# Designs tried in a protein design run: peptides against a protein of PDB entry 2N1D. Part 100

Target 1, 169 residues: chain A of PDB entry 2N1D
Amino acid sequence: EVKVKIPEELKPWLVDDWDLITRQKQLFYLPAKKNVDSILEDYANYKKSRGNTDNKEYAVNEVVAGIKEYFNVMLGTQLLYKFERPQYAEILADHPDAPMSQVYGAPHLLRLFVRIGAMLAYTPLDEKSLALLLNYLHDFLKYLAKNSATLFSASDYEVAPPEYHRKAV

## One batch from the design tools (peptide; made by RFdiffusion4, then SolubleMPNN)

Design b1_p21_4_s4 (from b1_p21_4, 10 letters changed)
Fold by OpenDDE base, seed 4:
Structure b1_p21_4_s4 (fold): chain B 169 residues (1-169), chain A 21 residues (1-21)
Amino acid sequence: as target 1 above (169 residues)
Amino acid sequence: SSEELAEMMEKIAEEYAKELA
């Protein structure tokens, strides 16, 4: 099993996100004020500002591209709670050609790392490449933890309207 | 799946609750 370690600082948010949607019946406001594309871009720029070599910059860009790709593939099928399905259907209807990384934000991106380990276990990566990838993923998670106060907020959620509840059942 | 995700989060929530207790 490929284990992706979630920073302890982010675990409370995963719980809060889960609670807001599943128990409090709220929805993350879409389109996100700060979408996944923007978060990944900020991370890449952050890494660049740290004085990375060209090779390290290339690696960061590849990791960012990979995270984006995995997110866009997995969002609709792996990263949504049941209560969020009608919202997702509406997004697809309104924006059929838009990648979900341009619509969703930090909470859903964080959910990816809860599930990505299982997906990576079936990838044809050699041991060294997998270890390197995991290191970059953990580095990105540390970045999210460092910026958690600005990236994760309950104010980004709203109570679902009554008509939504009818669609969700 | 939605169910698998929920189960994973519930597990995290339970572990977190135990840590806070």
Scores: peptide ipSAE 0.271, ipTM 0.821, DockQ to the pose 0.864
Fold by OpenDDE base, seed 5:
Structure b1_p21_4_s4 (fold): chain B 169 residues (1-169), chain A 21 residues (1-21)
Amino acid sequence: as target 1 above (169 residues)
Amino acid sequence: SSEELAEMMEKIAEEYAKELA
């Protein structure tokens, strides 16, 4: 298995997110006020503003595209708790052609990095390419940690209504 | 799967709780 290290600063949020959904029976407000696409765009722009070379910019764009693709592929099957399934079904019905990176936000994006390592293990990448990818993934996670105060908030969640509870059983 | 995700998060939660102790 490919190991992706989650910054210590973000682990508490993963726990809080898990608790909000599974134990407090809350839902992340959708569509996200700041969706995954926007977060990735901000990261790319941040990297560009740091005086990177053209080659590095290209690499960042590829990494962003990759993260987006992995997120969109894995969200529905890998990144949702059972309690979130009815909400996801509603999202699919209301936005059938929209990528989930345009609907979901930072909490679900962070969940990706808990699971992405296992997926990368099945990806045919050479050692050098994998190392480079991992470096960028860790760099992105550091970016999330640096901006965690603005990206992760319990105020983005709300208590699910009784009607939702009935369908979530 | 959703169950696998929950199990992983529970593990993280347990580890985090231990670190806070």
Scores: peptide ipSAE 0.254, ipTM 0.817, DockQ to the pose 0.894
Fold by OpenDDE base, seed 3:
Structure b1_p21_4_s4 (fold): chain B 169 residues (1-169), chain A 21 residues (1-21)
Amino acid sequence: as target 1 above (169 residues)
Amino acid sequence: SSEELAEMMEKIAEEYAKELA
């Protein structure tokens, strides 16, 4: 299996996110005030501001595109807790053509990196390409950690109403 | 695979709790 290391600064948030949803029965407010697309754009711009070469810039863009694609593919099937399923169904009904990267935000994006390693194991990448990808994924995670104060907040969650509990298994 | 995700987070939580203790 391909191992993606989560920065220690972000592990507490993964736990808090899990607790907010699973134990406290809260929901992340959707659509996100800062969606995955925006986060990825900010990262790309950040990398550009660091004086990267054209080739490195191209690589960043490809990585951003890849992360977005993986997120959009995996969100509905692998990145949601059971309690979040009704919310996801409502989102699909209200926005059937919208990519989930435009709806969900940092917490769900971070969850991707908990699961992406297993998916990458099935991706036909050569060793060099995989190493390069992993380097950028780790770089992106470091970026998330650096900006965690603005990206992750319990105030972005709300207590689910009683009617939601009735349809949530 | 919500169950797998939850299990992974539970493991992380346990490890984190140990670090805080």
Scores: peptide ipSAE 0.258, ipTM 0.816, DockQ to the pose 0.831
Fold by OpenDDE base, seed 2:
Structure b1_p21_4_s4 (fold): chain B 169 residues (1-169), chain A 21 residues (1-21)
Amino acid sequence: as target 1 above (169 residues)
Amino acid sequence: SSEELAEMMEKIAEEYAKELA
């Protein structure tokens, strides 16, 4: 298994996110005020502003595209807690053709990196390519950690209404 | 799966609690 290290600064948030939903029975407000697409775009722009070469810029774009693709594929099956399933079903019904990267935000994106390592283990990448990818993933995670104050907030969650509880519990 | 995710978070929580203890 390929291990993707989560920055220590973000681990408490993963726990808080898990607690808010599974124990406190809250839901992340959807559609996200800042969705995954925008976060990735900001990261890409951030990297471009750092004076990267054309080749490095291309690599960043590919990594961003890859993260987006993985997120969109994995969100529904791998990145949701049971309590979030009814909400996801509603999103699918209301936005059947929308990629989830346009609906969900930073907390769910961060969850991807908890699970992506196992998936990368089955990806046919040579050692050099895998190392490069991991470096970019860790770089992105550092970016999330740097901007955690604006990306992760308990105020983006709300107590699920009684009607929702009847569906989820 | 949702259960696997929860288990992973529980593990992280446990480790985090140990770090804070």
Scores: peptide ipSAE 0.255, ipTM 0.815, DockQ to the pose 0.866

Design b1_p21_5_s1 (from b1_p21_5, 10 letters changed)
Fold by OpenDDE base, seed 5:
Structure b1_p21_5_s1 (fold): chain B 169 residues (1-169), chain A 21 residues (1-21)
Amino acid sequence: as target 1 above (169 residues)
Amino acid sequence: SEAEAELEKRFEEAAAALGEQ
């Protein structure tokens, strides 16, 4: 098993996110005003602006692509709370061919890193490659933490309407 | 601390609930 450490400064947000959904019966507004694709693009641009070597820039692009792929694969099966399932079903019905990285945003992206470690355990990577990947994943998480004030906000959620509650039960 | 322990507990609960049907 591979464990990805979540920065301590982001754990409170994951708890708040969970509480907003499960206890307060709210939903993250979709489509996200800033989707996963945009967040990853900003990260890549941020890394490029830091004066990295060409090799490091290439690695960042590969990591971004990988994160996006994992997110799109795992969102529907592993990154949703039970209360969010009807919303996801509606998204699939309305946008059957859209990558979820174009629909969902920062909170769901952060959830990926709670579960991605288990998926990496099934990926045939040598020790050096895995270590490099993990370093970049942690680097990205640090980026999320650094920008948490703009990426994570309870104002991006709203109380689910009564009609939704009937679908959820 | 107790506060840190409580946060970790709630974090683990949140993590465990992901993916539930």
Scores: peptide ipSAE 0.653, ipTM 0.940, DockQ to the pose 0.895
Fold by OpenDDE base, seed 3:
Structure b1_p21_5_s1 (fold): chain B 169 residues (1-169), chain A 21 residues (1-21)
Amino acid sequence: as target 1 above (169 residues)
Amino acid sequence: SEAEAELEKRFEEAAAALGEQ
């Protein structure tokens, strides 16, 4: 089993995110003001500005691409709470060809790292490659933690209307 | 601590609820 450790400073946010959706019956505003693509781009640029070698820059780009791919594959099946399903269905109907990384934002991206470990277990990577990947994933999570004040906010959620409640519950 | 244990418990609950249909 591959386990990705979530930084302790981000666990409270995941709990708040869960509470906002499941208990308070709110929805993350879509499309996100800052989508997953943008967050990953900012991370890549951040790493470049920190003086990485060419090989390290290539690795960062590959990691970013991988995170994006995993997010787009896993969002609909693994990263949504039950209450969010009608919203997702509406997004798919309105934007069938749009990658979810262009629609969703930081909270859902963070959720990816709760479940990505199970997917990595099926990836045909050798032990060294997997360790390197995990290091970058943890590095990215640290980046999210450093920028948590700007990336994670309850103000990005809104109370779902009564009509939505009938669909979701 | 008790607070840390409670946070971890709630985190695991949140994690378990992801992907529910």
Scores: peptide ipSAE 0.652, ipTM 0.940, DockQ to the pose 0.869
Fold by OpenDDE base, seed 1:
Structure b1_p21_5_s1 (fold): chain B 169 residues (1-169), chain A 21 residues (1-21)
Amino acid sequence: as target 1 above (169 residues)
Amino acid sequence: SEAEAELEKRFEEAAAALGEQ
């Protein structure tokens, strides 16, 4: 299995995120004020502003595209807690053609990296290519950690309304 | 440390709960 290490700075947030949803019965406000697409765009621009060559810019764009693709594929089946299922069903009904990277935000994007390692184990990448990809994924996680104060906040969650509780098991 | 071990334990619980129906 491919191991993707979550920065220690971000593990407390993942625990708080889990607690907000599972114990406090809150929901992340959707659509996100800052969605996954925008976060990835900011990262790409950040990397490009550091004087990278054309080849390095291409690599960043490919990494961003890959993260987005994995997120959109995995969100519904791998990245939600049970309490979030009714909300996801509502999102699918209201936005059937929208990629989830345009709806969800930083907390769910971070959850991707908890599970992406298992998916990467099935990729046809050779050792060198996989190592390069992992370096970029860890670089992106460092970026999230650096910007955690603006990306992760309990104020982006809301107590689920009574009607939601009645349909959520 | 003990605090680090507790955090890791809760982190693993959070991770395990992802994707549940």
Scores: peptide ipSAE 0.658, ipTM 0.941, DockQ to the pose 0.864
Fold by OpenDDE base, seed 2:
Structure b1_p21_5_s1 (fold): chain B 169 residues (1-169), chain A 21 residues (1-21)
Amino acid sequence: as target 1 above (169 residues)
Amino acid sequence: SEAEAELEKRFEEAAAALGEQ
């Protein structure tokens, strides 16, 4: 299987995120003040500012595009807790054609890397291509860890109203 | 440590709960 190691610095956040949603019955505020698209753009710009060659810039753009695609495909089926399902349904109803990378933010993006490894295990990539991809994914996770103070905050969540509880699991 | 073990346990619980319908 393909293993994507989550930085130890970010594991506590994933636990807090899970706790906020599942135990404290809070919801991440949507649409995100900083969506997945903007986070990926910032990462790409960060990599470009470090003196990457044209070829490396191309590779970063491809990785960003891939992360975005996986996120948009996987969000609804693999990256939500039960309590978040009604919120997601509301988003789909109100914004049926909007990619979820324009709606959701850093916490849900981080959740992608908990599950993406299983998806990559069934992706027809040669060994060298897979290794390169994994290197970029780990590099991106290191970027998230470095910027965690600005990307992950409990203040981006709010207590769900009573009417939400009645329709949520 | 016990604290580290507890964190890993809770992390796995969080991971397992993702995608539940």
Scores: peptide ipSAE 0.651, ipTM 0.940, DockQ to the pose 0.850

Design b1_p21_5_s2 (from b1_p21_5, 10 letters changed)
Fold by OpenDDE base, seed 3:
Structure b1_p21_5_s2 (fold): chain B 169 residues (1-169), chain A 21 residues (1-21)
Amino acid sequence: as target 1 above (169 residues)
Amino acid sequence: MKEEEELEKRVAEAAAALGQA
């Protein structure tokens, strides 16, 4: 198994996110005010501004593309709590061709890194390539941690209406 | 130490609940 370590600063958020959805019966407001695409773009631009070489810039772009792809593939099957399923179904019905990276935001993106390790274990990468990828994933997570005050907020959630409860519970 | 362990347990619970239908 490939283990992706979550920064300590973000672990409490994973718990709060889980609690907001599963116990407080709230939903993340969709479409996200700041979606996954924009977060990844900001990260890429941040890395560019730090004076990376051309090769490192290419690697960052590839990692960003990979994260986006994994997110879009995994969101519906692996990154949602049971309570969020009706919301996801509504999103699919209203926006069937929209990538979920344009709909969902930072909380769901963070959830990806809880599950991406298992997916990477089945990816035919050599040890060096995998190590390099993991380094960039951890670098990205550090970026999320650094910007956690603006990316993660309970105010981005709202209490689901009674009609929704009947669908989800 | 105990607070960290409790946090890790809760993270694990959150992780385990992901993907359920």
Scores: peptide ipSAE 0.672, ipTM 0.937, DockQ to the pose 0.867
Fold by OpenDDE base, seed 2:
Structure b1_p21_5_s2 (fold): chain B 169 residues (1-169), chain A 21 residues (1-21)
Amino acid sequence: as target 1 above (169 residues)
Amino acid sequence: MKEEEELEKRVAEAAAALGQA
């Protein structure tokens, strides 16, 4: 099994996010003020500003592209709570061709790393490539933890209206 | 520690609820 360690600083957020949605019946405001695309772009720029070589820059770009692709593939099937399904349906209806990385933000991106390990376990990667990928994923998670004050906020959620409750479970 | 165990338990609960239809 491929294990992706979540930084201790972000574990409480995973719980708060879960609580906001499932217990408090709130929804993350969409489209996100800062979407996944912008977060990944900021990370890439951050890495480039640290004096990376051309090869390292290439690797960062590939990792960013990979995270984006996995997010877009997995969001609808693996990264939503049941209560969020009607909201997702509305997004698909209004923006059928929009990548979810342009709609959703940091909380849903963090959820990816809870599930991505299981997906990577069945991905045909050699040992060296997998180790390198895991290093970058952990590096990215550390970046999220470092910037958690600006990326994760309960103020980005709002109480779902009564009509939403009637169509949500 | 109890706090760490509780946190990990809650994280696991959150993780388990993801992907529900």
Scores: peptide ipSAE 0.673, ipTM 0.938, DockQ to the pose 0.847
Fold by OpenDDE base, seed 1:
Structure b1_p21_5_s2 (fold): chain B 169 residues (1-169), chain A 21 residues (1-21)
Amino acid sequence: as target 1 above (169 residues)
Amino acid sequence: MKEEEELEKRVAEAAAALGQA
């Protein structure tokens, strides 16, 4: 397995997110006010504003595209807690053709990096290429940490309604 | 640090619960 290090600033959030869903029985409001696509776009623009070369800009775009693809593939099977399953089913029914990166937001995106390491272990990348990719992923995580005050908030969650509880028992 | 170790354990617990149906 490939080890992806989560910034210390974001580790408490992973715990709070887990607590909000599994113990407090809350749900992240969907569709997200700021979805994964938007977050990745902001990151790409942030990197481009730093005066990167054309080659570096291309690399950032490829990393963004890769993160988006992994998120969309993994969200339904690996990035949800049990309590969130009915909500996900409703999203699929209402938006069958929408990529989940347009529906979900920062908390679920952060969960990706808890699980992506195992997936990267199966990629056909050589050791040097994998190290480079990991550097970009860690750079992105640092970006999330830097903007954590605006990206991660308990106010984006709501107590699940009674009818949801009956469905999720 | 004990606090850091406890945080890592909680993160691992959160991670382990992901993907359950």
Scores: peptide ipSAE 0.670, ipTM 0.937, DockQ to the pose 0.865
Fold by OpenDDE base, seed 4:
Structure b1_p21_5_s2 (fold): chain B 169 residues (1-169), chain A 21 residues (1-21)
Amino acid sequence: as target 1 above (169 residues)
Amino acid sequence: MKEEEELEKRVAEAAAALGQA
């Protein structure tokens, strides 16, 4: 198994996110004020602004595209807690053709990196390519950590209404 | 160190709950 290291600064958030959803029965407000697409775009621009070679710029774009793809594929099946399933169903009904990266935000994006390692373990990447990919993923995570104050907030969650609780049983 | 280990335990617990239906 490939282990993706989560920055220590973000580990408490993973716990808080989990607690907000599963114990406090709250939901992340959707559509996200800042969706995954926007976060990835900001990251790409950030990397470009720091002076990258053409090759590095290409790599960043490829990584961003990859993260987006993985997120969109994995969100519905692997990145939701049980309590979030009704919300997801509603999102699908309301936005059947919308990529989830346009709907969900930073907390769910962070969850991707908890599970992506297992997925990468089955990818036919050579050791060098895998190491490079991991470096970029870790770099992105560091970016999330650096911007955690603006990306992760309990205020982006809200208590689910009683009607939702009945659906989530 | 003890708190760090506890945090890691909680992270693992959170991670394990993902994807449940």
Scores: peptide ipSAE 0.671, ipTM 0.936, DockQ to the pose 0.891

Design b1_p21_5_s3 (from b1_p21_5, 12 letters changed)
Fold by OpenDDE base, seed 2:
Structure b1_p21_5_s3 (fold): chain B 169 residues (1-169), chain A 21 residues (1-21)
Amino acid sequence: as target 1 above (169 residues)
Amino acid sequence: MEKQKELDKRVEEAKAALGQQ
């Protein structure tokens, strides 16, 4: 297994997110006010503004593209709690061709990084390339931690209605 | 130290619950 360390600042959020969904029976409001595409774009622009060379910019863009791809592939099968499945089904029915990176936001993006390690273990990368990728992933996670006040909020969740409970339990 | 252990435990519990049908 490839270990992706979650910043200590974000670990409490992972727990709160889990609690909001599974114990408090709340749902993240969809479509997200700030979706994954936007977050990744902001990160790329942030890195660009810090004076990266063309080569570094290219690498950041590739990492962003990779994160987006992994998110879109893994969201439905790997990154949802059981309680969220009816919501996801509704999203698919209403927007069958929409990338999930345009629908979901920061909390679900963060969940990617607790599961992506297992996926990377089966990716054909040499040790040097893997180390570089991991460095970028950790750099991105640091960015999320730095901007956590604007990206993660319990106010983005709402109590699921009774009719939803009947579908989810 | 105990707080950290509890936090990590809960993170793992959250992780384990992901992807359930």
Scores: peptide ipSAE 0.688, ipTM 0.941, DockQ to the pose 0.874
Fold by OpenDDE base, seed 1:
Structure b1_p21_5_s3 (fold): chain B 169 residues (1-169), chain A 21 residues (1-21)
Amino acid sequence: as target 1 above (169 residues)
Amino acid sequence: MEKQKELDKRVEEAKAALGQQ
C-alpha cells in the first residue's frame, strides 16, 4: 500500500469534519465558496511565484491536473459519508454536467488524500516516478496546512433541515 | 504519545466511514 502522510496540523480537521457530518448532522455548504479548482489554481500560482524552472512548472501543472482528475473520479463513491448522500444526489440533479471539483471545497479535497494511496498502488508508475509524485502530493498537503486557517472552517457547515434528516435515514 | 495514537485512531475511523451508502 502506498501511504500518503497527512500533516499533523490537518489530522484534527479530518476528525472535526467527520464529527460535523456524522455526529452533528451538518452539511458542507454547496456550492463551495472556494472550490477545489480554485484551491489547485492557487497552489499552482504559488509554486510559479517561487521562481520555478519550466520543467518544474510543468510538473506542478501535471500534479494539479492529476489531483483534480482523481478527485472528480473518487468524490461520489469514495469521499462522502452516508449522511451526505442525499446532498450529493441533489447536486447531481442541479449540476448534471459540472465536475465535482467545481462544486466541492477544501474539506472534501482533504478527504481525497486519505484514500488516494490505495489508488496510487495500482498506477503503472515506476518507483522513481511514484516517489516524485508522492513528493509533490506531500508538498501540496503542506500548502494546505500552511493555508488551513482560510481553507478549513466549521462556519462553512450548516445544520441539515428536518426534511433532510428524513431523506438520510 | 498516547494522544497521537488516539488521533491516528480517530483518523482511521473517519477514513473507514467514507464511501458508505
Scores: peptide ipSAE 0.690, ipTM 0.942, DockQ to the pose 0.867
Fold by OpenDDE base, seed 3:
Structure b1_p21_5_s3 (fold): chain B 169 residues (1-169), chain A 21 residues (1-21)
Amino acid sequence: as target 1 above (169 residues)
Amino acid sequence: MEKQKELDKRVEEAKAALGQQ
């Protein structure tokens, strides 16, 4: 398995997110006020503002595109807790053609990075390419950690109504 | 050290619960 290190600043959030959903029976408000697309765009702009070379800018764009693609592919099958399944089904019914990167936000994006390692292990990348990709993924995670105060908040969650609870459990 | 181990354990528990249907 390819190891993707989660910044220490974000580890507590992963636990809180898990607790909010699984034990407190809350749901992240959808559509997200700041969706994955927006977060990735902000990251790309952040990298551009730091005076990257053309090659580095290209690499950032490719990484952003890759993260978005992985997120959209993995969200429904690997990045949801059981309690979130009815919500996801409703999203699919109401927005069948919408990429999940336009619906979900930072908490679910962070979940990607705890699972993406297994996916990357099966990608046809040489060691150098994989190392480069991992460096960018870690760089992005550091960006998330730096902006965690604005990206991660329990106030973005809501207690699921009784009717939802009956559907989920 | 012990607190860190507990945190990592809880992260792994959260990770393990993802994708369940």
Scores: peptide ipSAE 0.690, ipTM 0.941, DockQ to the pose 0.870
Fold by OpenDDE base, seed 4:
Structure b1_p21_5_s3 (fold): chain B 169 residues (1-169), chain A 21 residues (1-21)
Amino acid sequence: as target 1 above (169 residues)
Amino acid sequence: MEKQKELDKRVEEAKAALGQQ
């Protein structure tokens, strides 16, 4: 399969996120204070500010659009732990037409990259295109790592209320 | 090195739990 290497700095967060949800029975506060759309926009602006050519800018925009699309497609089916399903159902009920990239934030976005590799393996991309895409994905992950102190925090989670636990049974 | 392998193991466990219904 296609492997997307997770930066070492972000690996502990993946574990902490997993622990917060599955063991500590907490939920990421939704809607996110900083949603996926905003994170991707910041990344794009960051890349553009680094003196990119028009061609490189277009490539960044394509990558951002692709990440957003994959996130929106995969969030509900592949990027949630079991305990988060009731929360997701409530989000869908309240905002049925809202893209999840406008609701969820950095932790769920990071989860995308542990699962996206399997999907990329079945995309009709030639070797060169796939390598280029992977380079951009890794570049984005490095950006997340660089900003991890502000993007990933346990303070963005809260203990699920008792009524939620009843729904999650 | 041992700690790194343990971390990677935990990451894989987290990954495996994603998407569970």
Scores: peptide ipSAE 0.689, ipTM 0.941, DockQ to the pose 0.891

